# Ledger of designs, part 58: peptides against a protein of PDB entry 5EIB

Target 1, 366 residues: chain A of PDB entry 5EIB
Amino acid sequence: VDLEPGTMDSVRSGPFGQIFRPDNFVFGQSGAGNNWAKGHYTEGAELVDSVLDVVRKESESCDCLQGFQLTHSLGGGTGSGMGTLLISKIREEYPDRIMNTFSVMPSPKVSDTVVEPYNATLSVHQLVENTDETYCIDNEALYDICFRTLKLTTPTYGDLNHLVSATMSGVTTCLRFPGQLNADLRKLAVNMVPFPRLHFFMPGFAPLTSRGSQQYRALTVPELTQQMFDSKNMMAACDPRHGRYLTVAAIFRGRMSMKEVDEQMLNVQNKNSSYFVEWIPNNVKTAVCDIPPRGLKMSATFIGNSTAIQELFKRISEQFTAMFRRKAFLHWYTGEGMDEMEFTEAESNMNDLVSEYQQYQDATAD
Target 2, 366 residues: chain A of PDB entry 5EIB as posed
Amino acid sequence: VDLEPGTMDSVRSGPFGQIFRPDNFVFGQSGAGNNWAKGHYTEGAELVDSVLDVVRKESESCDCLQGFQLTHSLGGGTGSGMGTLLISKIREEYPDRIMNTFSVMPSPKVSDTVVEPYNATLSVHQLVENTDETYSIDNEALYDICFRTLKLTTPTYGDLNHLVSATMSGVTTCLRFPGQLNADLRKLAVNMVPFPRLHFFMPGFAPLTSRGSQQYRALTVPELTQQMFDSKNMMAACDPRHGRYLTVAAIFRGRMSMKEVDEQMLNVQNKNSSYFVEWIPNNVKTAVCDIPPRGLKMSATFIGNSTAIQELFKRISEQFTAMFRRKAFLHWYTGEGMDEMEFTEAESNMNDLVSEYQQYQDATAD

## One batch from the design tools (peptide; made by RFdiffusion4, then SolubleMPNN)

Design b1_p11_8_s3 (from b1_p11_8, 3 letters changed)
Fold by OpenDDE base, seed 5:
Structure b1_p11_8_s3 (fold): chain B 366 residues (1-366), chain A 11 residues (1-11)
Amino acid sequence: as target 1 above (366 residues)
Amino acid sequence: SKPVKTPKLPA
């Protein structure tokens, strides 16, 4: 789905474009112009019914529909505005299905789109209410990984999207292969989301290795485990050491000893015990899939529900507040039928979410 | 003028 045809043409002409049905390419002509309100109330609203018709058709063809997975950006108008409209409409029609998202957070390091803080804040407001689980994929973190860890002097969208694809492949491993932990979206939500509003995950991937160092790197379970818990491997720009993990899932892929995985997971948990809440027992879950990702002997994917995610929301909130106090660009949103009150509601709900994370960070076992 | 997508990163 896109409000611009060019993106769809690029996907269709790509090496995997033929895996999608031609009729499942739903697109507009005008685009959202990086305006959430265009995506949500005007251009996106004109297209949403045609998307829902496709969603219904594909849902009816499923033997056992678990839920939906949306991949979108929160900085643009289509992914943010139309994406959250679509989430809302799907949630209304399928209230008993899981809504999962891969939400790409905007960064001033990656884009010059000045209104991204508005689009992100308005989107987060919708995601808090209408998703069951959200992977926060932060362009800030992706850029920093590409530059600092991968030693890419000039990161491209291709480089960032490669990290996104590796992460998405990792977190969906348990859904795609039988006999795994979190084998369905609902079990993932039950294991990862102790409080309904606190469903924003920090994904991480290992191995992350620069091209120059790739030939010298051993891939071992201890190294994967250590790297997976390193703040530099988090795909969200927050430091887990500044918060506490509510829940963790670790997904190992490749031929390895389950015993060694369990030993290393216990060791890393004990080493980082101060960064876990004490009042959620057995809050670390581990899965091992014998099938490695393509081109690797082994990998590990991290899913963290941590109160440190508030750093990401605070960053967006600070940027939002700095613009909103000046009423900068508001007329572009209100001119599409949006009320100014929705900005203050979205800001308030995101600040409440930050406060909730802080409350659970500071909570002790009675 | 409407916001324009001005990515800092090359495609």
Scores: peptide ipSAE 0.026, ipTM 0.609, DockQ to the pose 0.028
Fold by OpenDDE base, seed 2:
Structure b1_p11_8_s3 (fold): chain B 366 residues (1-366), chain A 11 residues (1-11)
Amino acid sequence: as target 1 above (366 residues)
Amino acid sequence: SKPVKTPKLPA
């Protein structure tokens, strides 16, 4: 789905364009112009019914529909505005199905689009209410991984998207292979989301290795385990050491000893015990899939529900507030039928979410 | 001016 045809043409002409049905390419002509309100109330609203018709058709063809997965950006107009409109409409029609998102958070390190804080804040408000699971994929963290860890002097969107694809492949491993922990979206939600609003995950992937170091790196279970818990490997720009893990899932892939995995996972929890809440028993889940990712002997994917994610929301909120106090660019949103109150409500709900994460960070076992 | 999609990163 896109509000611009050019993105769809790029997908069709790409190496995977043939895996999608032609009728499932739904697109507009005008684009959203990086405006959430165009995505949500005007251009996106004109296109949404045609997307819902495709969603219904594909849903009816499923033997066992678990839910929906949306991949979108929160900095743009289409992914943010139309993406959240679609989430709302799908949730209204399928209230018993899981809504899962891969939400790309904007960063001033990656984009110069000045209105990204508005689009992100308005999107987060919708995601808090209308998703069950949201993987926070932060362009700032992706850039920092590419630059610092992968030693890429000039990161590209291709380099960032490679990390996204590896992460998405990792977190979906249990859904794609039989006999795994979290084998369905609902089981994942039950294990990862102790409180309904606190459904924002920090994903991570290992191994992350620079091209110059690849030949010298042994892929071992201890190294994977250590790297996946390293703050530098988080795909969200927050430090887990500034918060507490509510829940964790680790997905190992490749031929390895389950005993060694369990030993290393216990060791990393014990070393980092101060960064876990003590009042959620058995809050770390581990899965092992014998099938490695393509091109690797083994990998590990991390899913963290941590109160440290509030750092990401605070960053967006600070940027939002600095613009909103000046009423900067508001006329572009209000001109599409949006009320100024919707900005205040979205800011408030995101600040409430931050406060909720802080409350659970400071909570003790009674 | 329209909010221009100005990526900092090369494609």
Scores: peptide ipSAE 0.026, ipTM 0.620, DockQ to the pose 0.027
Fold by OpenDDE base, seed 4:
Structure b1_p11_8_s3 (fold): chain B 366 residues (1-366), chain A 11 residues (1-11)
Amino acid sequence: as target 1 above (366 residues)
Amino acid sequence: SKPVKTPKLPA
């Protein structure tokens, strides 16, 4: 789905364009112009019914519909505005199904789009209420990984998207291969989401590999485990050491000893015990899939529900507040039928979410 | 000015 045709044509003509049904390409002509309100109330609202018709058709073809998976950006107008409109409409129609998202968080390091903090804040407000699990894929973190870890002097969207694709492949491993932990979206939510609003995940991947880099030396299970818990491997720009893990899932891929994985996972938990909440027993889950990712002998994917994710939301909130206090660019949103109150409500709800994460960070076992 | 997609990263 897009509000511009050129992206759909690029996907259709791409190496994998044939894996998608032609009738499942739903697109507009005018785009959202990086305006959440255009995505949510105008251009996106004109297209949403055509998307819902496709969603219904594909849902009816499922023998066992688990839920929905949306991949979108929160900095743009289409992914943010229309994406959150779709989430709302799908949740209204399928209230018993899991809503899963891969939400790309904006960063001033990767884009000069000044209104990204508005689009992100308005989107997070919707995601708090209307998703069951959200992978926070932060362009800040992706840029920092590319620049600092992968030593790419001039990261491209291709480099960032390579990390996104590796992460998405990692977290979906249990859904794609039978007999794994979190084999369905609902089991993932039950294991990862102790409180309904606290469903924002910090993903991580090891080994970090870039396009065109020579094959990394094959990592060992200890090295994978260490890298997976390293803040430099997190796809969200927060330090886990500044918060506490509520829940963790680790997905290992490749031929390895389950015993060695369990030993290393126990060691990393014991070493980092101060960074876990003490009142959620057995809050680390591990899966091993014998099938490695393409081009690697082994990998590890991390999913963390950490109170440190509040650092990401604080960053967006600070950027939002700096513009909103000046009423900068608001006329572009209000001109599409938005009220200024929607901005205040979205800011408030994101600040409440930050406060909730802080409350559970400071909570002790009584 | 109208919000425009101005990526810093090259394609």
Scores: peptide ipSAE 0.048, ipTM 0.622, DockQ to the pose 0.028
Fold by OpenDDE base, seed 1:
Structure b1_p11_8_s3 (fold): chain B 366 residues (1-366), chain A 11 residues (1-11)
Amino acid sequence: as target 1 above (366 residues)
Amino acid sequence: SKPVKTPKLPA
């Protein structure tokens, strides 16, 4: 789905374009112009019914519909505005199904789009209410991984998207292969989300290795485990050491000893015990899939629900507030039928979310 | 739901 044709033409002409049904390409002509309100109230609202018709048709063809997965950006207009409209409409029609998102967080290191803090804040407000699980994929963290860890001097969208694709493949492993932990979206939510509003995840992937160092690196369970818990490997720009893990899932792929995985996962929890809440028993879950990803002998994918994610939301909130106090560009949103109160409500709800994470960070066991 | 203990805010 897009509000411009060019993206759909790129997907259709791409190496995998033929795996999608032609009728499932729903697109507009005008685009959203990086405006959330165009995506949500005007251009996106004109297209949403055509998308919902496709969603219904595909849902009816499912033997066992678990829920929905949306991949979108929060800095743009289509992914943010139309994406959150679509989430709302799907939630209304399918209230008993899981809503899962891969939400790309904006960063001024990656994009010059000045209104991204508005689009992101308005989107987060919708995601707090209408999603069950949100993977926070932060373009700032992706850039930093590419530059610092992968030693790419000039990271490209191709380099960032490679990290996204590896992570998405990793977190969906349990859904795609039988006999795994979190084999359905609802079990994942039950294991990862102890409080309904606190459903924003820090993803991570291992191994991450520069091209020049790949030949010298052993791939071992200890090294995967150590890298997966390293703050530098988080695909959300926050330090887990500044918060506490509410829940963690680790998905190992490849032929390895379950005993060695369990030992290393216990060791990393014990070494980092101060960074876990003590009042959620068995808050770390581990899965092992014998099938490695293509081109690797083994990998590990991390899913963290950490109170440190508030650093990401604080960054967006600070940028939002600096623009909103000046009423900068507000006329572009209000001109599409949006109320100024929706900005204040979205800012308030995101600040409440930050306060909730802080409350549970500081909480002790009774 | 995942079993949790009642969290207490620090004084």
Scores: peptide ipSAE 0.000, ipTM 0.328, DockQ to the pose 0.017

Design b1_p11_8_s4 (from b1_p11_8, 4 letters changed)
Fold by OpenDDE base, seed 2:
Structure b1_p11_8_s4 (fold): chain B 366 residues (1-366), chain A 11 residues (1-11)
Amino acid sequence: as target 1 above (366 residues)
Amino acid sequence: SKPVVMPKLPP
């Protein structure tokens, strides 16, 4: 789905474009112009029914519909505005199904779009209310991984998207292979989301190795475990050491000892016990799938629900507030039918979310 | 249509 035709042509002409049905390519002509309001109330609203018709058709063809997965950007008008409109409309029609998102967070270091703080804040407001699980993917964190860890001198969107695809493959492993922990989206939510609003995850992937070091690196369970819990390996621009993990899931892939995995996962929890809440027992879940990802002998994917994610929301809120106090660019949103109240409500809800994360960070076992 | 300004990766 896109409000621009050129994006769809790029997907269709790509190496996997033929895996999608032609009728499942739904696109507009005018684009959102990086405006959430165009995505949500005007251009996106004109296209949403055509998307919902496809969603219904594909849902009816499912033997067992668990829920929906949306991949979108929160900085752009289509992914943010139309994406959140779709989430809302799908939630209305399928209230008993899981809504899962892979949400690319805007970063001021990576973005040239001045209005991204508005698009992100308005999107986060919708995600708080209408999603069950949101993987927070920050382009800054992806860039830093590419540059520092992968030793790419000039990271590309291809390199960033490679990390995203590896992570998406990792977190969906339990959904795609039988007999795993978190075998469905609902079980993942039950294990990862202790409070309904606190459903924003920090993903991570291991191994991440530079091309020059791949030949010399042993892939071991201890190394995967260590890298997976390293703050430098988080795909969200927050430091887990500044918060506490509410819940963690680790998904190991490849032929390995379950005993060794359990030992290493226990060791990393014990070593980092100060970074976990003590009042959620058994808050680390581990799965092992014997099927490795393509091109690797083994991997581990990390899913963290941490109170440190508030750093991401605080950063967006600070940028939002700086613009909103001056009413900068608001006429582009109000001209599409938005009220200034919607901005204030979205800011308030995101600040409430930050306060909730802080409350649970400071909470001790009674 | 405002051009989709692709984020410039920092140098």
Scores: peptide ipSAE 0.000, ipTM 0.361, DockQ to the pose 0.029
Fold by OpenDDE base, seed 4:
Parts: structure tokens; sequence; C-alpha cells
Structure b1_p11_8_s4 (fold): chain B 366 residues (1-366), chain A 11 residues (1-11)
């Protein structure tokens, strides 16, 4: 789905364009112009029914519909505005199904789109209420990984999207291959989401290796385990050491010893015990899939529900507040039928979410 | 003016 035809034509003409049904390409002509309100109330609202018709058709063709998976950007107008409209409409129609998102968080390091903090804040407000599971893929973190870890001097969207693709492939491993852990979206939610609003995940991937170091790096279970818990490998720009893990899932891929995985996972938990909540027993889950990702002998994918995710929301909130206090660019949103109150509500709900994460960070076992 | 759209990252 897009509000611009050119992106859809690029996907259709791409190396994997044939995996999608032609009738499942739904697109507009005008785009959202990086305006959440255009995505949510105008251009997106004109297209949403055509998308819902496709969603219904595909849902009816499923023998066992688990839920929905949306991939979208929160900085743009289409992914943010229309994406959250779609989430709302799908949630209304399928209230018993899991809503899962891969939400790309904006960064001033990646884009100079001035209104990204508005689009992100308005989107997070919707995601708090209408999603069950949200993978926070932060362009700040992706840029930093590309620059610092991968040693890319000038990261591209292609480089960032490669990390996104690796992460998406990793977290969906248990859905695509036989496994015991998180074999469906609902089991993932039960294991990862102890409180309904606290469903924002920090994803991570290992191995991350620069081109110059690839030839010298052994892929071992200890190295994967160490790297996946390293703050520098988090695809959300948060330091887990500034918070506490509520829940963790680790998905290993490739031929490895389950015993070695269990030993390394125990060691990393013990080493980092101060960064876990003490009142959630068995809050680390591990899966192993014998099928490695393409081009690797082994990998590990991390999913963390951490109170440190509040750092990401604080960053967006600070940027939002700096513009909103000046009423900068508001006329572009109000001109599409938005009220200024919706901005204040979205800011308030995101600040409440930050406060909730802080409360559970400070909570002790009584 | 329309919000500035300047990606820092090349496509």
Amino acid sequence: as target 1 above (366 residues)
Amino acid sequence: SKPVVMPKLPP
C-alpha cells in the first residue's frame, strides 16, 4: 500500500515483485506530502476502503488467521497517517486478532523532514492503543550501527533497510519454521507483553560485522550471545543499562548446540541480572532454528521489552515539544481537518507511556 | 512552505 504509485511500481518491478498478487497493490496518486493528517484524514481516508477490501479477501482465504503485520515509517505521512488509520480500522473489524507492527522511528540523522516528530508522536499515540506488538526499528540506531559497527562512512537507505530486513527475518523465524517458542503471534504477545500498553520491543541482530572484519570473525554461540545483548546492536536507540528488561526473547538460527545456547543465555542473564526486573520469573525465552539465514552459518535475533525504550519516546517528545510550543507547521495539519487538541492528546499519551515504563523500572519485588 | 523533505541518506 502507498499513497504514491512510484513506490509500488518499484516493488512490482523489483526482484521479488512477483510474490505479490497484482490485485493486492493498492495505491494513491497524490501522496501524503510527509503530513500525518493527509495520511489519516484525507488522501489515506480515500484509499482505506480499497485496502480493507483486500485485507478482508486475504483474511477470508486464511485457514487460521493469527493477526496482521504492518511495516511502516512513522516519519512520513503515508506510513504514519495511513498506516495508523489502517491499524485502527483493522482493529475495529478484527478485535480478537493480533496487531503486530514494524514501526520505523524517525531520526534527524537520517532525514531532514522537519515534521517527523509530529508524525511520530501522532503515530505512537495510535500504536499505544491499537497494537499488541510493536517492533521499534529506530533510524537513529540503524544509522549508528551502519556507521560505528558496519564502518559505513555514508550509510544509505539501502544499508538501513538491510538491517530492517535482517531483523524482520529474524523475529519472524518462529512463525516461518517449526519451533516451540513463539510459534504464533499470540504466544509471542503472552511471553513478551506483561502489561497491555508496554508492547514496544527493542530488536537486535547478530552477527553485525564490518566488511573489513568478516574474514577474521568466527561465528560462535558465545559471540552471538554477547553481541545480541550489546547496546550497540540494539535497533532502537536506547541503552538497556539505563532500564530493566521486563521480557526477552532470543532466536538462534543455524546448526548449534542447544546446550551451548542455554549455557551462554544463562551466563548473559547472570552477568546482566541488574538489568532485569526481579518480579517476572523466567522472563528470558530462547528458541533455536536449525535453518540459518541466507549467507550466514548462524545468527541470533533479540527481542527485548525494556523500560529503556522510554529513551526513544523521550527523544521524540522533546523534538515534538520544541516545535509544538512554537506552533511550527501546525497549519499543514489543521488545514487537513485536525484539531490542535489531537497533538496535545498524543503528547500526553506518550508522556504517560514514559511514566509507566519508569514506574515498572523502579518497581521492586515486595 | 511545505515541510522540508531532504533525506540525509542517499537511496
Scores: peptide ipSAE 0.007, ipTM 0.408, DockQ to the pose 0.027
Fold by OpenDDE base, seed 5:
Structure b1_p11_8_s4 (fold): chain B 366 residues (1-366), chain A 11 residues (1-11)
Amino acid sequence: as target 1 above (366 residues)
Amino acid sequence: SKPVVMPKLPP
């Protein structure tokens, strides 16, 4: 789905464009112009019914519908505005199904779009209420990984999207292969989400290796485990050491010793015990899939529900507040039929979410 | 298949 035709043409002409049914390409003509309100109230609202018709048709063709997975950007008007509209509409129609998102967080290091803090804040407000699971894919973290870890001097969207695709493949491993922990979206939510609003995940992927060092890197379970828990490998721009893990899932892929995985996972928990909440017993889950990702002998994917995710929301909130106090660019949103009150509500809800994470960070076992 | 020329991030 897109509000611009050119994106769909790019997907269709791509190496895998034929895996999608032609009728499942729903697109507009005008785009959202990086405006959440255009995506949510005008251009996106005109297209949403056509998307829902496709969603219904595909849902009816499922033998066992678990839920929905949306991939979207929170900086752009289509992914943010129309994406959250679509989430809301799907939630209304399928209230008993899991809503899972891969939400790409904006960064000033990656995009010059001035209104991204508005689009992100308005989107987070919707995601808090209408999703069950949200993987926070932060463009700031992706850029930093590309630059610092992968040694890419000029990271491209291609490089960032490669990390996104690797992460998405990793976190969905248990859904795609039988006999795994978190074999369905609902089981994942039950294991990862102790409180309904606290469903924002920090994903991480290992191995992350620069092209120059690939030939020298051994892939071992200890190295994967160590890298997976390294703050520099988090796909969200927050330091887990500044918070506490509520829950963790680790997904290993490839032929490895389950015993070695369990030993390394125990060791990393013990080493990092101060960064876990004490009042959630057995809050680390591990899965091992014998099928490696393409081109790797083994990998590990991290899913963390950490109170440190508040750093990401604080960053967005600070940027939002700086613009909103000046009423900068608001006329572009209000001109699409949006109320200024919705900005205040979205800011408030995101600040409440930050406060909730902080409360659980500071909570001790009684 | 034309390679999708991803826009370069600004410098």
Scores: peptide ipSAE 0.000, ipTM 0.372, DockQ to the pose 0.020
Fold by OpenDDE base, seed 3:
Structure b1_p11_8_s4 (fold): chain B 366 residues (1-366), chain A 11 residues (1-11)
Amino acid sequence: as target 1 above (366 residues)
Amino acid sequence: SKPVVMPKLPP
């Protein structure tokens, strides 16, 4: 789905374009112009029914519908505005199904789109209420990984999207292959989301290796375990050392010893015990899939539900507040039929979410 | 006017 036809043509002409049914390409002509309100109330609203018709048709063809997965950006207008409209409409029609998102967070290091804080804040407001699981993928963190860890001098969107795709493949491993842990979206939610609103995850992927170091790197369970818990390996721009893990899942792929995995996972928990809440028992879950990712002998994917994710929301909130206090660019949103009150509600709900994360960070075992 | 998507990153 897109509000611009060129994206669909790129997907259709791509190496995997033939895996999608032609009728499942739903697209507009005008685009959202980086305006959430265009995505949500005008251009996106005109297209949403056509998307819902496809969603219904595909849902009816499922033997066992678990839920939905959306991949979108929060800085743009289509992914943010239309994406959140679609989430809302799907939630209304399928209330018992899991809503999972891969949400790309905007960063002023990666984009010069001035209104990204508005689009992100308005999107987060919708995601808090209408998603069950949200993987926070921060363009700033992706850039920093590409530059610092991968030693890419000039990271591209292709390089960033490669990290995203590796992570998406990692977190969906248990859904696609036989396994006990997180074998469905609902089991993932039960294991990862102790409180309904606190469903924002820090993803990470290992191995991340620079081209120059690939030949010297032994892929081992200890190295994967150490890397996926490293703050520099988080694909959300927050430091897990500034918060506490509510829950963690680790998904290992490849032929490895389950005993070695369990030992290393215990060791990393013990080493980082101060960064876990003590009042959630067995809050670290581990899965192993014998099937490695393409081109690797083994990998590990990290999913963290950490109170440190509030740093990401604080960053967005600060940028939002600085613009909103000046009423900067608001006329572009209100001109599409959006109320100024929705900005205040979205800001409030995001600040409440930050406060909730802080409360659980400061909570002790009674 | 479309807010200009000026990605700092090349595609």
Scores: peptide ipSAE 0.000, ipTM 0.371, DockQ to the pose 0.028

